Peptides against a protein of PDB entry 5H65. Designs and how they scored, part 167

Target 1, 294 residues: chain A of PDB entry 5H65
Amino acid sequence: QYLERTPLCAILKQKAPQQYRIRAKLRSYKPRRLFQSVKLHCPKCHLLQEVPHEGDLDIIFQDGATKTPDVKLQNTSLYDSKIWTTKNQKGRKVAVHFVKNNGILPLSNECLLLIEGGTLSEICKLSNKFNSVIPVRSGHEDLELLDLSAPFLIQGTIHHYGCKQCSSLRSIQNLNSLVDKTSWIPSSVAEALGIVPLQYVFVMTFTLDDGTGVLEAYLMDSDKFFQIPASEVLMDDDLQKSVDMIMDMFCPPGIKIDAYPWLECFIKSYNVTNGTDNQICYQIFDTTVAEDVI

## One batch from the design tools (peptide; made by RFdiffusion4, then SolubleMPNN)

Design b2_p20_5_s2 (from b2_p20_5 with D4E E5K D8E T11S E12K)
Fold by OpenDDE base, seed 1:
Structure b2_p20_5_s2 (fold): chain B 294 residues (1-294), chain A 20 residues (1-20)
Amino acid sequence: as target 1 above (294 residues)
Amino acid sequence: SLNEKRFEEYSKIVEEILNE
């Protein structure tokens, strides 16, 4: 799209909503820590929530391990099962269900595991050996998803989360509705299980200054702004470094703003009402900055 | 059978991970 460049001083005087093209310097941004800028967003209810930390997941899986797998739910048409008792002092029982495709176990890189009683470490290791892992628990009549506070699907290094508010969970046997039980597309799995998948997003506030004025612009973006998926950045050191480099380029530490590079971007204004307080806010949209680093 | 073979193989993988 084409928009004429507008100085910030002019924008600050105009009513919302409007769209603008701007050229400004990134005076500052928040949060400063990358891990704090990555959130989970529900596309349906629009709630933002934190990505669970490793410690949070450990607790969830520990709690899950306190439950004994139901032997009556083993070995269905959907999966073949085996139960282990760990050799550690806890004597934890772990059930793994290997999901079949057309009655036959697929290749390991195509195979979905359902796991009861696994630790985060074990689940992560399994997700590297198989296509994906779903943490589950024994329900009354079927296996069920363990907890939406934990990933509903771990595929490689990617943790897929669902919205607690919007999801209406269905039992594991609903995976039978998937014709192809080898690809395990997260959205398809979510649909089968009644899960509204959350989206990883970068959430940041930019303070922009073009010399005529200063305004704050909100950024909520999944993969366009940095050309880096928010879903992958937390698990990839190289991607983290790339984001840091981009931010350091536009907002270099230890130097004056006069030496900062110019950032060209699109912003849109919108009205926000908080009680009796009416204010105009700004959001960055349709902007990619990664190309400026290369 | 192919299924039995894979089940055995995959079970071994899981067992190794659980015993680490």
Scores: peptide ipSAE 0.765, ipTM 0.982, DockQ to the pose 0.858
Fold by OpenDDE base, seed 3:
Structure b2_p20_5_s2 (fold): chain B 294 residues (1-294), chain A 20 residues (1-20)
Amino acid sequence: as target 1 above (294 residues)
Amino acid sequence: SLNEKRFEEYSKIVEEILNE
């Protein structure tokens, strides 16, 4: 896939779609805040969604906690269950279902928990002690996923989300289809539950300038561009610092553009029609930036 | 049984978290 370098001035004159290799300076980028640049993307319907804030999740889990666990759904072949009543004034009931592997509970680091009525804080703590946690609710005949507005799976510090539009949720017992109930691969869990998993992506708009011309290029990338997973960056201060450092390197504040390093990347042009207006847009693809750019 | 032992152990872990 070798492409010759093309100056921006030449690119700006050409029809889409085409692919280019460019060398340009990053004049500016949007959004400036890292948190705002991380989105959830559906690979099926291509909808971009905001990553829910902690406050949003708190509300969802609080609402979930208002529902009482159904005793009839406790202790199936899939899981062993226990219900707690919290000591707080509200007397919240929390049901935890420990998923078994071949009829026996696996090691804690292999064990999936299904939780009814848990808070975000509790769920996060549990996800650090066990393999993963799925927030659930009591359905009519089975446990069901609580809400796709919340993570369908919390594994470690990673929150896995599903697309509301594309998912056709199935009941929790469909986890039985998983032969291995110890690894809990997010994609496998999603498939079993009828969830189309959303992908964490960096979404940015770069203004590129090579001295011959200026164009805006769209970046939507999960882990290649920064060599940092978008799925982990929001939960890791070091990763955040790394991304910030990279961006500061390419677009240093308070310094003139003449001193900016050159960015080499691939861009593709594509046509966008909005009513009667037809415009050519550009997207960065198949590009990895190094921290040491000369 | 092993299952019962783990259930009890895990339940304690959950209980501790819920009481925090």
Scores: peptide ipSAE 0.765, ipTM 0.982, DockQ to the pose 0.863
Fold by OpenDDE base, seed 4:
Order: C-alpha cells, then structure tokens, then sequence
Structure b2_p20_5_s2 (fold): chain B 294 residues (1-294), chain A 20 residues (1-20)
C-alpha cells in the first residue's frame, strides 16, 4: 500500500482510526530485554502470554515422568510403542510411540513421536532426530496431550504452544484424521487435537520522535518487522544478536537522538477505552526494518 | 518387514538418547 508521509504533529491531532506512513527516530523502546519482548498471542481471545521458561517446562515434564504409562494404550493402529526404564535412581518409565503412516513407520525425518515421561532435554534431542515430538500422557481411554502449559508440538527447535482458554483438547487418536502422517504441520496437528495454536510475537512499545512530535507506537509482530521469526529467536543466538543489532542501530546507546537514524514505518491509530477514559493509541503495521539494515 | 526394521532402528535412537 501507498501512503504519503505525515508528520507526527499532524497525526496527533487527528481522530482514529487512520493509517499513516511516518518517518521518525526511535527515541526509546520497551522492554529493553529481547526475551521479555517475545510473547505468545492467541488469535482467538487475543490474550498475550509469557513464553514458558525452561524451568517451568522442566517441572511439567518432571511431573509427567511420575506417571506410569498405561500398557493398554500401547501399540495401536496409529502408532507402535516401546517403554524404557531409565537406569537412574528413580527408575523412570518412558514410553515412546512412533506414529505410523498408513500402517508403516515413515522415515525418521517424517516421523512423529509421542512421548510419556520424557525430560525436556530428551524431548529436544528427539526432536532433532525425528520430525517432531508431542509430549503426552496416558488418559482414561487414550493418550492425551500432557499439558498446554508445555508445547503441544516440538519440531526442530521450535516449541508450539496452544491456548488453554480457547482449546478444547481431543485425544491423540484424532490424529487419524490427518491423511498425511509424514508432514506434521503445526496447524494441522492443532486442528486435529482441538488446539488453538498460539503465535509467537515480538511485543514492544516504540517512542517515536520526528522533531514535530512524539508518540508511542505499539509493535506486535511475528516475523515481518525484523524479518526474523519470533518463534525461532529465543532458540537461536545468532538471531538474537541480529535483533539486538537492529535495535542498537536505531537506538544506539551512549549517543544523542540527533545522531539516530530515521525509521520509516506504517502506523495505525485506534481508539482505546479504559473505563471512562478514551484515548488514541498507535500500532506499527506492515513494516520491515531489516531491509534497511541487513 | 520394513516397519519392523524402522521400529528397531528408531528404538535404538531413542534408547541412546535416554541413556545419555
């Protein structure tokens, strides 16, 4: 889309909603720490959630490991199963279910694993050897997703989460509805299991200044702004460094704003009601900054 | 069978990881 550039002073005087193209300097931004800027967003209820920490996941998986796999749920038409007893002091039982495609196990890079009693470390390692991993537990009559507080699908280094509020979980056998059991698309898996997938997003507030005025603009973006997926950034040091470099470029520490580079972006205004107070807020949209930097 | 071979192979992979 094409919009003429509008100075901030003019924008600040106009009613919402409207869309603008602006050229401004990034005076400041929050939060300053990248890991605090990455959130999980539900496309249905629009709740923003924190990405679980590894420590949180460890607890969930430790709890899962205290449960005994139900022998009756092993070896169905959907999957072949094996149970291991760890040699550690706890004697933890781990059940792994290898999902078959049309009755035959696919290639490892195509194979989905369902795991009971695995640790985060083990699950992550498995996700690097196989297509993907779903942490599960033995339900009453079928395997069930372990916990929506943990990833419902780990594919490579990406942890896919679901919304607890919007999801209505279905048992694992519902994966049978997937015609192709070699390409495990997260959205398809989610749909089969009744999960509303959460979206990784960068959430930041930019203070923008073009010399005519100052406004705060909200950024909620998954992969366009930095041309870096929010879903991958937490697991990749190089991507983290890239984001940091971009932010440092636009908002360099230790120098005055007069020396800051100009940022070209699109913002939209919208009305927000907080009790009896009505205010106009701004959100960045359809903006890519990485092209100017990288 | 192919399935049996893969099952055994994959089981070994899992076993290796679980024993790390």
Amino acid sequence: as target 1 above (294 residues)
Amino acid sequence: SLNEKRFEEYSKIVEEILNE
Scores: peptide ipSAE 0.766, ipTM 0.982, DockQ to the pose 0.876
Fold by OpenDDE base, seed 5:
Structure b2_p20_5_s2 (fold): chain B 294 residues (1-294), chain A 20 residues (1-20)
Amino acid sequence: as target 1 above (294 residues)
Amino acid sequence: SLNEKRFEEYSKIVEEILNE
């Protein structure tokens, strides 16, 4: 449980795997931009993916809007439907399906919308007026999730993504398996639809220096290191500022490293094999820096 | 009915957003 502090010079000479407690200065870190440090991680296949950019989503939803909603799939026991034709030159058709709870539409803040042909902007606006939104398309026999390259669920300002590799998509009617159709917990929705949800994570490489040696350590963390959820940081300016402040505190620009504060953290070493070459790498774990900043 | 009332209300909300 308890680990004594070990100097970096000693750590660099030891075999992996081992766990260490260290005290070091953050000489530098990569990437420098916060948005580049936020990734999507699959808990099943462990692949890292980039968070789709707004432009990417626009394309996906634009493509989805080229499809015509199937009138035969409107108004089921699960949802009530309405179709609009936009007044723009394209005459885009938008279908919205309001999901019912026990045969009755719940309150707006409890209501899930399924949308065909909506733009990202429209979907985001809708997610602020209702509980959540799922982009869908008309399948052969049922509504289906539009595309796993886009969020499968937009709830408030949070975009929930699924793993393309690990997910086995099921049709929308599988939402019937949910007894509670008011809270719309992302994990429950994902399970019902056969989606393996991706996790937002901070991914950074820290160059640590304690005066005895220099070590690069990898950080992959969802909400512990900064005490800020990676899932919320991209959509919240205040959270972004907080992370930036933390990083600036440990690695202040324009001053010498001698004046940097000390960072206390836990690191673990592990072996990585690249062909015939064996390399020892380091990862930060079980570390919270936010408490040290306050 | 309650369902009909909510449907109409929610439809109006959607319509407003789509017309923006």
Scores: peptide ipSAE 0.766, ipTM 0.982, DockQ to the pose 0.866

Design b2_p20_5_s3 (from b2_p20_5 with D4E D8K E12K E15D N19S)
Fold by OpenDDE base, seed 1:
Structure b2_p20_5_s3 (fold): chain B 294 residues (1-294), chain A 20 residues (1-20)
Amino acid sequence: as target 1 above (294 residues)
Amino acid sequence: SLNEERFKEYTKIVDEILSE
């Protein structure tokens, strides 16, 4: 799209909604810490949620490990099962179910595991040896997803989460609806299990200054702004460094704003009503920093 | 069978991880 460049002073005087092309300096941004800027967003109810911390997941999986796998749910047409008893003092029961494709176990890099009683560490290690892992529990008649507060699918280093509000969970046997049980596309798994998948997003507030005016612009983006997926950044040190470098480039520490680079981006205005107060807010859209830094 | 062989292999992998 094409838009004429508009100075911030002019934008601040105009009614919403409108779209603008701007050239401004990033005076400041919040939050300053990357891990605080990565959130989970529901595409249906639009709630923003925190990404669970390792400690939170440890608790969930520890609680799950207190439950005993139901022997009646082992070895179905969908999966082959084995139960382990750990050698530690707790004697934890762990059940692993290997999902079959057309009655035969696929290659390890194609195989989905369903696990009862596993720790976060064990699950993560398994996700590196197999295609993906779903934490589950024994229900009354079938295996069920353990807890939507934990990932419903761990694939490699990616943790996939679902919305508690919008999801209507279905039992594990609903994976039978998937014709191909080797690819394990997260959206397909979610659909089969009645899960509304959450989207990883960068959430930041930019204070922009072009010398004529100052405004705050909201950023909610999954992978376009930084050209880095929000879903991968928390698990990759190099990606984290890249984001930090980009932000340091726009807002270099220890120097005055007059030396900051210019950022060209698109913003849209919109109205927000808080009680009796009507406010105009701004959101960044269709912007990639790699192309807009000058 | 192929299924039995893979099951044996996969359970071995899991066993190693759970034994750590």
Scores: peptide ipSAE 0.761, ipTM 0.981, DockQ to the pose 0.861
Fold by OpenDDE base, seed 2:
Structure b2_p20_5_s3 (fold): chain B 294 residues (1-294), chain A 20 residues (1-20)
Amino acid sequence: as target 1 above (294 residues)
Amino acid sequence: SLNEERFKEYTKIVDEILSE
């Protein structure tokens, strides 16, 4: 939709909700560190969650490794299984289940692994050799997802998370509902297992100034604004550098705002009620800045 | 069989990773 450019001073006087096209300078932004700006967003309940740190995941997987795989759950029509005992004194039991496609194991790059008792490091290594890995545990009658606090699917370097609040987990045998057991599309896996997948998003607050006024605009975007997927940025140094470069370009350190480049973007206003207080807030939408940088 | 061959191959890969 085409919108005429509106000065911030005019926008600040108008009631919400409305949509605007603006041209402004990025005076400042929060948070300053990229890793703090990447969050997980539920498309249903709209909760924002922190991306778990490696240390958090280590703890979860360590805890999972304390439980012994149930030998009765090995080797079903869905998967072929093998159990390992680590050589260390602790004798950790690791079960890996290789998911079959129509009764036959697919190629390694098409094969989904279900793993019990694996460490984060092992799981990550496995995800580089196979299509995907799901951390699981032995349930009463079937394998079950280990913990939604950890990724439900690790595919390559991407960790896919699910919403604890909105998900109604189903046992692993529900993967049988997938006709094609070689592609392992995250959304399909999530649907089969009753998981509401979380979305990686950049969450930032921009202070915008066009010389007529100043307003704060909220940014929640997955891949449009920077033309960089939020889902990949944490695992890719080059992508991180790119985002940093973009932010430095629009908000260069050590120089006055007069020298800042102009940012053209779309913002929408909306009302927020806190008790008796009504406030108008602004959110950036449908905006891409990377085209001007690359 | 093809399945047996792949299973053998894949378990070997896992074994190598778990031994590290």
Scores: peptide ipSAE 0.762, ipTM 0.981, DockQ to the pose 0.884
Fold by OpenDDE base, seed 3:
Structure b2_p20_5_s3 (fold): chain B 294 residues (1-294), chain A 20 residues (1-20)
Amino acid sequence: as target 1 above (294 residues)
Amino acid sequence: SLNEERFKEYTKIVDEILSE
């Protein structure tokens, strides 16, 4: 879509909702730390959640390891199973279920693992050797997802999370509904298990200044703004550096704003009511930042 | 069978990881 550029001073005088194309300098932004800007967003209830830290996951998996795998749930038509007892002092039981495709185990890079009692480290290592891993627990009659506070699917370096509020979990046997049990598309897995998948998003507040006015604009974007997936940035140092470079380019530290490059973007205004207070807010949308300073 | 062969192979991989 095409919109003519509108100066911020004019925008600030207009009622919401409206869409604008602007050219402004990024005076400042929050949060300053990249890891603080990455959140999980539910497309259904629209709640924002923090990405769990490694320590949080460790606790969840430790708790999961306190429960013993149910031997009755081993070796179904869906998966072949084996149980390990660790040699450590605790004697932890670990059950791994290898999901079959049409009754036969697929290639390792196509194979989904269901794991009971695994540590985060073990799960991550397994996800590098196999297609993906789902942390599970023994339910009453079937394996079930361990905890939505942890990833429901770990594929490569990506942790896929589900919304606790919106999800209605179904047992693992519902994976049978998937015709192809080799690709393991996260959305398909989520659908089969009754999970509303959360989306990784960059969440930032930009203070924009075009010389005529100043306004704050909210950024919530998954992969368009930086052309970098929010889902991957936390696990990739190079991607983190790239985002940092982009932000430093638009808002260089120690440099006066007069020397800042111009940022062209789209913003939309919207009304927010909090009690008796009614205010207009702004959100960046459909914007990709330029790679070079013009 | 192919399934048994892969199962043995995969369990070996898991065993190695769990032993670390």
Scores: peptide ipSAE 0.762, ipTM 0.981, DockQ to the pose 0.869
Fold by OpenDDE base, seed 5:
Structure b2_p20_5_s3 (fold): chain B 294 residues (1-294), chain A 20 residues (1-20)
Amino acid sequence: as target 1 above (294 residues)
Amino acid sequence: SLNEERFKEYTKIVDEILSE
């Protein structure tokens, strides 16, 4: 619905919840670093989580590599397997399972790999040669997902994560429920394995100033605000530059706020109770920033 | 067979990556 533009000074005096259309300047924002603004959000429990760093993943995969693949779990109706022994001092065992479609290996760009004992680097390289990769481990009777602290699916340059709280993991053989074993849609894979997939989101706090008042507004958005997917930005330098350019445009360094462009957006107010204190907070919603703002 | 051919091809790809 159409909303009349409301000055911030008026908004600050009103009770929540309400929706507003505003025109304000972006005085400042937090966090300043793009990487820090990208989080993982669970659509079910709504918890926010940090995106794991490469170092975190290295540790997880290193730990996984200390486990020996179970030879009894190789070569099922679902996948064909091979085990490698690396030539390093440790003699690391790496098992790769190639998932078949209707009993036949699909094309490489359609093929899902299940990997035991692989490094992050190896997994990433494999994900560029095949459709996708799932880090797994040998369970008692079947292959199982390695760790929800790591991606459950690496597809291209995208790391797909699952919620530890909401997921009830099922063994790899549950992928048999997928009729099409060539497309490997992340949501379908997640469903088959009992995973609640996390969503990449931009999380920022904007300090908005329209000359009548100052208001802090919370931004949590996946792909609408910047028209850039949060899921892709961390792995794409061009997208990162685009986001940085947008933020620099609205909040340019080295110049006075009087010269800042105006930002038009929608905000909603809501009540937050912290102990005995009631506070009104604000969130940006249904807003897309334009490339050219005057 | 087609499956055997692809398996050989894919294992070769993996082998190359793991050897790096």
Scores: peptide ipSAE 0.761, ipTM 0.981, DockQ to the pose 0.890

Design b2_p20_5_s4 (from b2_p20_5 with D4E D8E T11S E12K)
Fold by OpenDDE base, seed 5:
Structure b2_p20_5_s4 (fold): chain B 294 residues (1-294), chain A 20 residues (1-20)
Amino acid sequence: as target 1 above (294 residues)
Amino acid sequence: SLNEERFEEYSKIVEEILNE
């Protein structure tokens, strides 16, 4: 449980795997931009993915809008439907399906929308008026998730993504398996639809220096290190500022490293094999820095 | 019915957003 502080010079000479407690200065870190440090991680296959940009999503939803909603799939026991034709030159058809709870539409803040042909902007606006939105398309026999390259669920300002590799998509009618059709917990929705949800994570490389040696340590963390959820940071300016402040505190620009504050953290070493070469790498774990800032 | 009332209400909300 308790680990004594070990100087970096000693750590650099030891075999992996081991766990250490260290006190070091953050000489530098990568990437420098916060948005580049937020990734999507699959808990099953462990692949890291980039968070899609708005431009990427726009393309996906534009493509989806080229498809015509199937009138035969409107108004089921699960949802009530309405179709609109936009007044723009394209005459885009948009179908919205309001999911019912026990045969009755719930309150707006409890209601899930399924949308065909919506733009990102429209979907985001809808997610602020209703509980959540799922982009869908008309399948052969049922509504289906539009594309795993886009969010499978937009709830408030949070975009929930699924792993393409690990997911085995099921049709929308599988939402019937959910007894509670008012809360729309992302994990429950994912399970019903056969989606393995991706996790937002901070991914950074820290260069640590304690005066005895220099060590690069990898950080992959969802909400512990900064005490800020990676899932919320991209959509919240205040949270972004907080993270930036923390990083600026530990690695202040324009001053010498001698004036940097000390960072206390836990690191673990592990072996990485690249062909015939064996390399020891380091990862930060079980560390919270936010408490030290306050 | 309650369902019909909510459907109409929600439809109006959607319509407003789509017309923006």
Scores: peptide ipSAE 0.761, ipTM 0.981, DockQ to the pose 0.867
Fold by OpenDDE base, seed 3:
Structure b2_p20_5_s4 (fold): chain B 294 residues (1-294), chain A 20 residues (1-20)
Amino acid sequence: as target 1 above (294 residues)
Amino acid sequence: SLNEERFEEYSKIVEEILNE
């Protein structure tokens, strides 16, 4: 898939769709804040969503905590259960269901927890002690996922989200379909529960200038461009610094564009129709940037 | 049993977290 380099001035004159290899300077980019550049993308309906803030999650879990765990749903073949009453003034009830593997609880680092009534803080702490946590609620006949507005799976520091539009939720007992109940692969969990998992993506608009022309190119990438997973960057200060360093390298503040390094990348053009207006847009694809650019 | 032992152990872990 070798493409010859094409100057931007030539690209700007051509009809879409086409693919190009370019060499240009990053004049500017939006958004400037890293947090704002990380979105959730549905691979099925292609909807872009904001990553929920901690405050948003707190509200969801607080609401979930107002519901009492159903005693009838405790202790199934899938999981062993225990209910706690917190010592706080509210007397919150928390149910934790420990998922078994072949009838026996696995090691803690292999064990999935289903939790009713837990706070975000508690869930996060639990996810550090166990393999993963699913926030759930008592349904009519089975445990059910609490809310797709919250993570359906918290594994380590990663929050896995599902698409509300595309998902058709199934009850927790569908986890029985998983032969291995120790690894808890997010995609497998999602499939079992009827969830279309959302993908963390970097979403940015680059203004590219090669001296012959200027164009805006859209970046939507999960882990290739920065060689950093979008799914992890928000929870890792070092990764955030790395991304910032990369962006600062290509678009250094307080320095004239003449001193900017050259960015080599692939872009594809595509047509966008908005009413009577037809415009050509550009998207960066199959591009990895290196930290050392000459 | 092994299952019971782990259940008790894990329950303690959860309890500690819930009491923090």
Scores: peptide ipSAE 0.762, ipTM 0.981, DockQ to the pose 0.863
Fold by OpenDDE base, seed 1:
Structure b2_p20_5_s4 (fold): chain B 294 residues (1-294), chain A 20 residues (1-20)
Amino acid sequence: as target 1 above (294 residues)
Amino acid sequence: SLNEERFEEYSKIVEEILNE
């Protein structure tokens, strides 16, 4: 799309909603820590929530391990099962269900595991050996997803989360609806289990200054702005470094703003009403900055 | 059978991880 460049001083005087093309310097941004800028967003209810920390997940899986796998739910047409008793002092019972494709276990890189009683560490290790892992628990009549506070699907290093508000969970046997039980596309798994998948997003506030005025612009973006998926950045040191480099380029520490590079981007204004307070806010859209680093 | 072979193989993988 084409928009004429508008100075910030002019934008600040105009009513919302409008779209603008701007050229400004990034005076500052928040949050400063990358891990704080990555959130989970529901595309349906639009709630934002924090990505669970390792400690949070540990607790959830520890709680899950307090439940004993139901032997009656082992070995169905969908999966072959085995139960282990760990040798540690806790003596946990861990059930792993290997999901079959057309009655036969697929290759390991195609195989989905359903796990009861596993630790985060064990689950992560398993997700590196198999296609994916779903933490589950024994329900009354079927296996069920363990907890939406934890990933519903761990595929490689990617943790897929679902919205507690919008999801209407279905039992594990609903995976039978998937014709191909080897690819395990997260969206397909979510659909089968009645999960509304959350989206990883970068959430940041930019303070922009073009010398004529200063405004704050909100950024909520999954993979366009940095050309880096928010879903992968937390688990990849190189991607983290890349984002940091981009931010340091536009907002270099220890130097004056006069030396900052110009950022070209699109912003849209919108009205926000908080009680008696009416204000105009701004959001960055349709902007990619990663190309400026190359 | 192929299924039995894979089950055994995968079980060993899981067992190794659980015993670490």
Scores: peptide ipSAE 0.761, ipTM 0.981, DockQ to the pose 0.858
Fold by OpenDDE base, seed 4:
Structure b2_p20_5_s4 (fold): chain B 294 residues (1-294), chain A 20 residues (1-20)
Amino acid sequence: as target 1 above (294 residues)
Amino acid sequence: SLNEERFEEYSKIVEEILNE
C-alpha cells in the first residue's frame, strides 16, 4: 500500500482510526531486554502470555515423569510403542510412541514421536533426530496431551504452544484424521487435537520522534518487522544478536537523538476505552526495518 | 519387515538419548 508521509504533529491532532506512513527517530523502546519482548499471542482471545521458561517446562516434564505409562494404551494402529526404564535412582519409565503413516513407520525425519515421561532435554534431543515430538500422558482411554503449559509440539528447535482458554483438547487418536502423517504441520496437528495455537510475537512500545511531535507506537509482530521469526529468536543466539544490532542501530546507546537514524514505518491509530477515559493509541503495521539494515 | 526395521532403528536412537 501507498501512503504519503505525515508528520507526527499532524497525526496527533487527528481522530482514529487512520493509517499513516511516518518517518521518525526511535527515541526509546520498551522492554529493553529481548527475552521480555517475545510473547505468545492467541489469535482468538487475544491474550498475551509469557513464553514459559525452561525451568517451568522442567517442572512440568518432571511431574509428567512421575506418571506411569498405561500399558493398555501402547501399540495402536496409529503408533508403535516402547517403554524404557531409566537407570537413574528414580527408575523413571519413559514411553515413546512412534506414529505410523498408513501402517508403516515413516523415515525418521518424517516421524512424529509421542513421549511419556521424557525430560525437556531428552525431548529436545529427540526433536532433532525425528520430525517432531508431542509430550503426552496416559489418559483414561487414550493418550492425551500432557499440558498446554508446555509445548504441544516440538519441531526442531521450535516449541509450539496452545491457548488454554480457547482450546478444547481431544485425545491423541484424533491424529488419525490427518491424511498425511509424514508432514507434521503445526496448524494441522493443532486442529486435530482441538488446540488453538499461540503465535510468537515481538511486543514492544516505541517512542517515536520526528521533531514535530512525539508519540508511542505499539509493535506486535511475528516475523515481518525484523524479518526474524519471533518463534525462533529465543532459540538462536545469532538471531538474538541480529535483533539487538537492529535495535542498537536505531536507538544507539551513549549518543544523542540528533544522531539517530530515521525510521520509516506505517502506523495505525485506534481508540481505546479505559473505563470513562478514551484514548487514541498507535500501532506499527506492515513495516520491515531489516531491509534497511541487513 | 520395513516397519520392524525402522522400529528397531528408531528405538536405538531413543535408547541412546535416554542413556545420555
Scores: peptide ipSAE 0.762, ipTM 0.981, DockQ to the pose 0.878

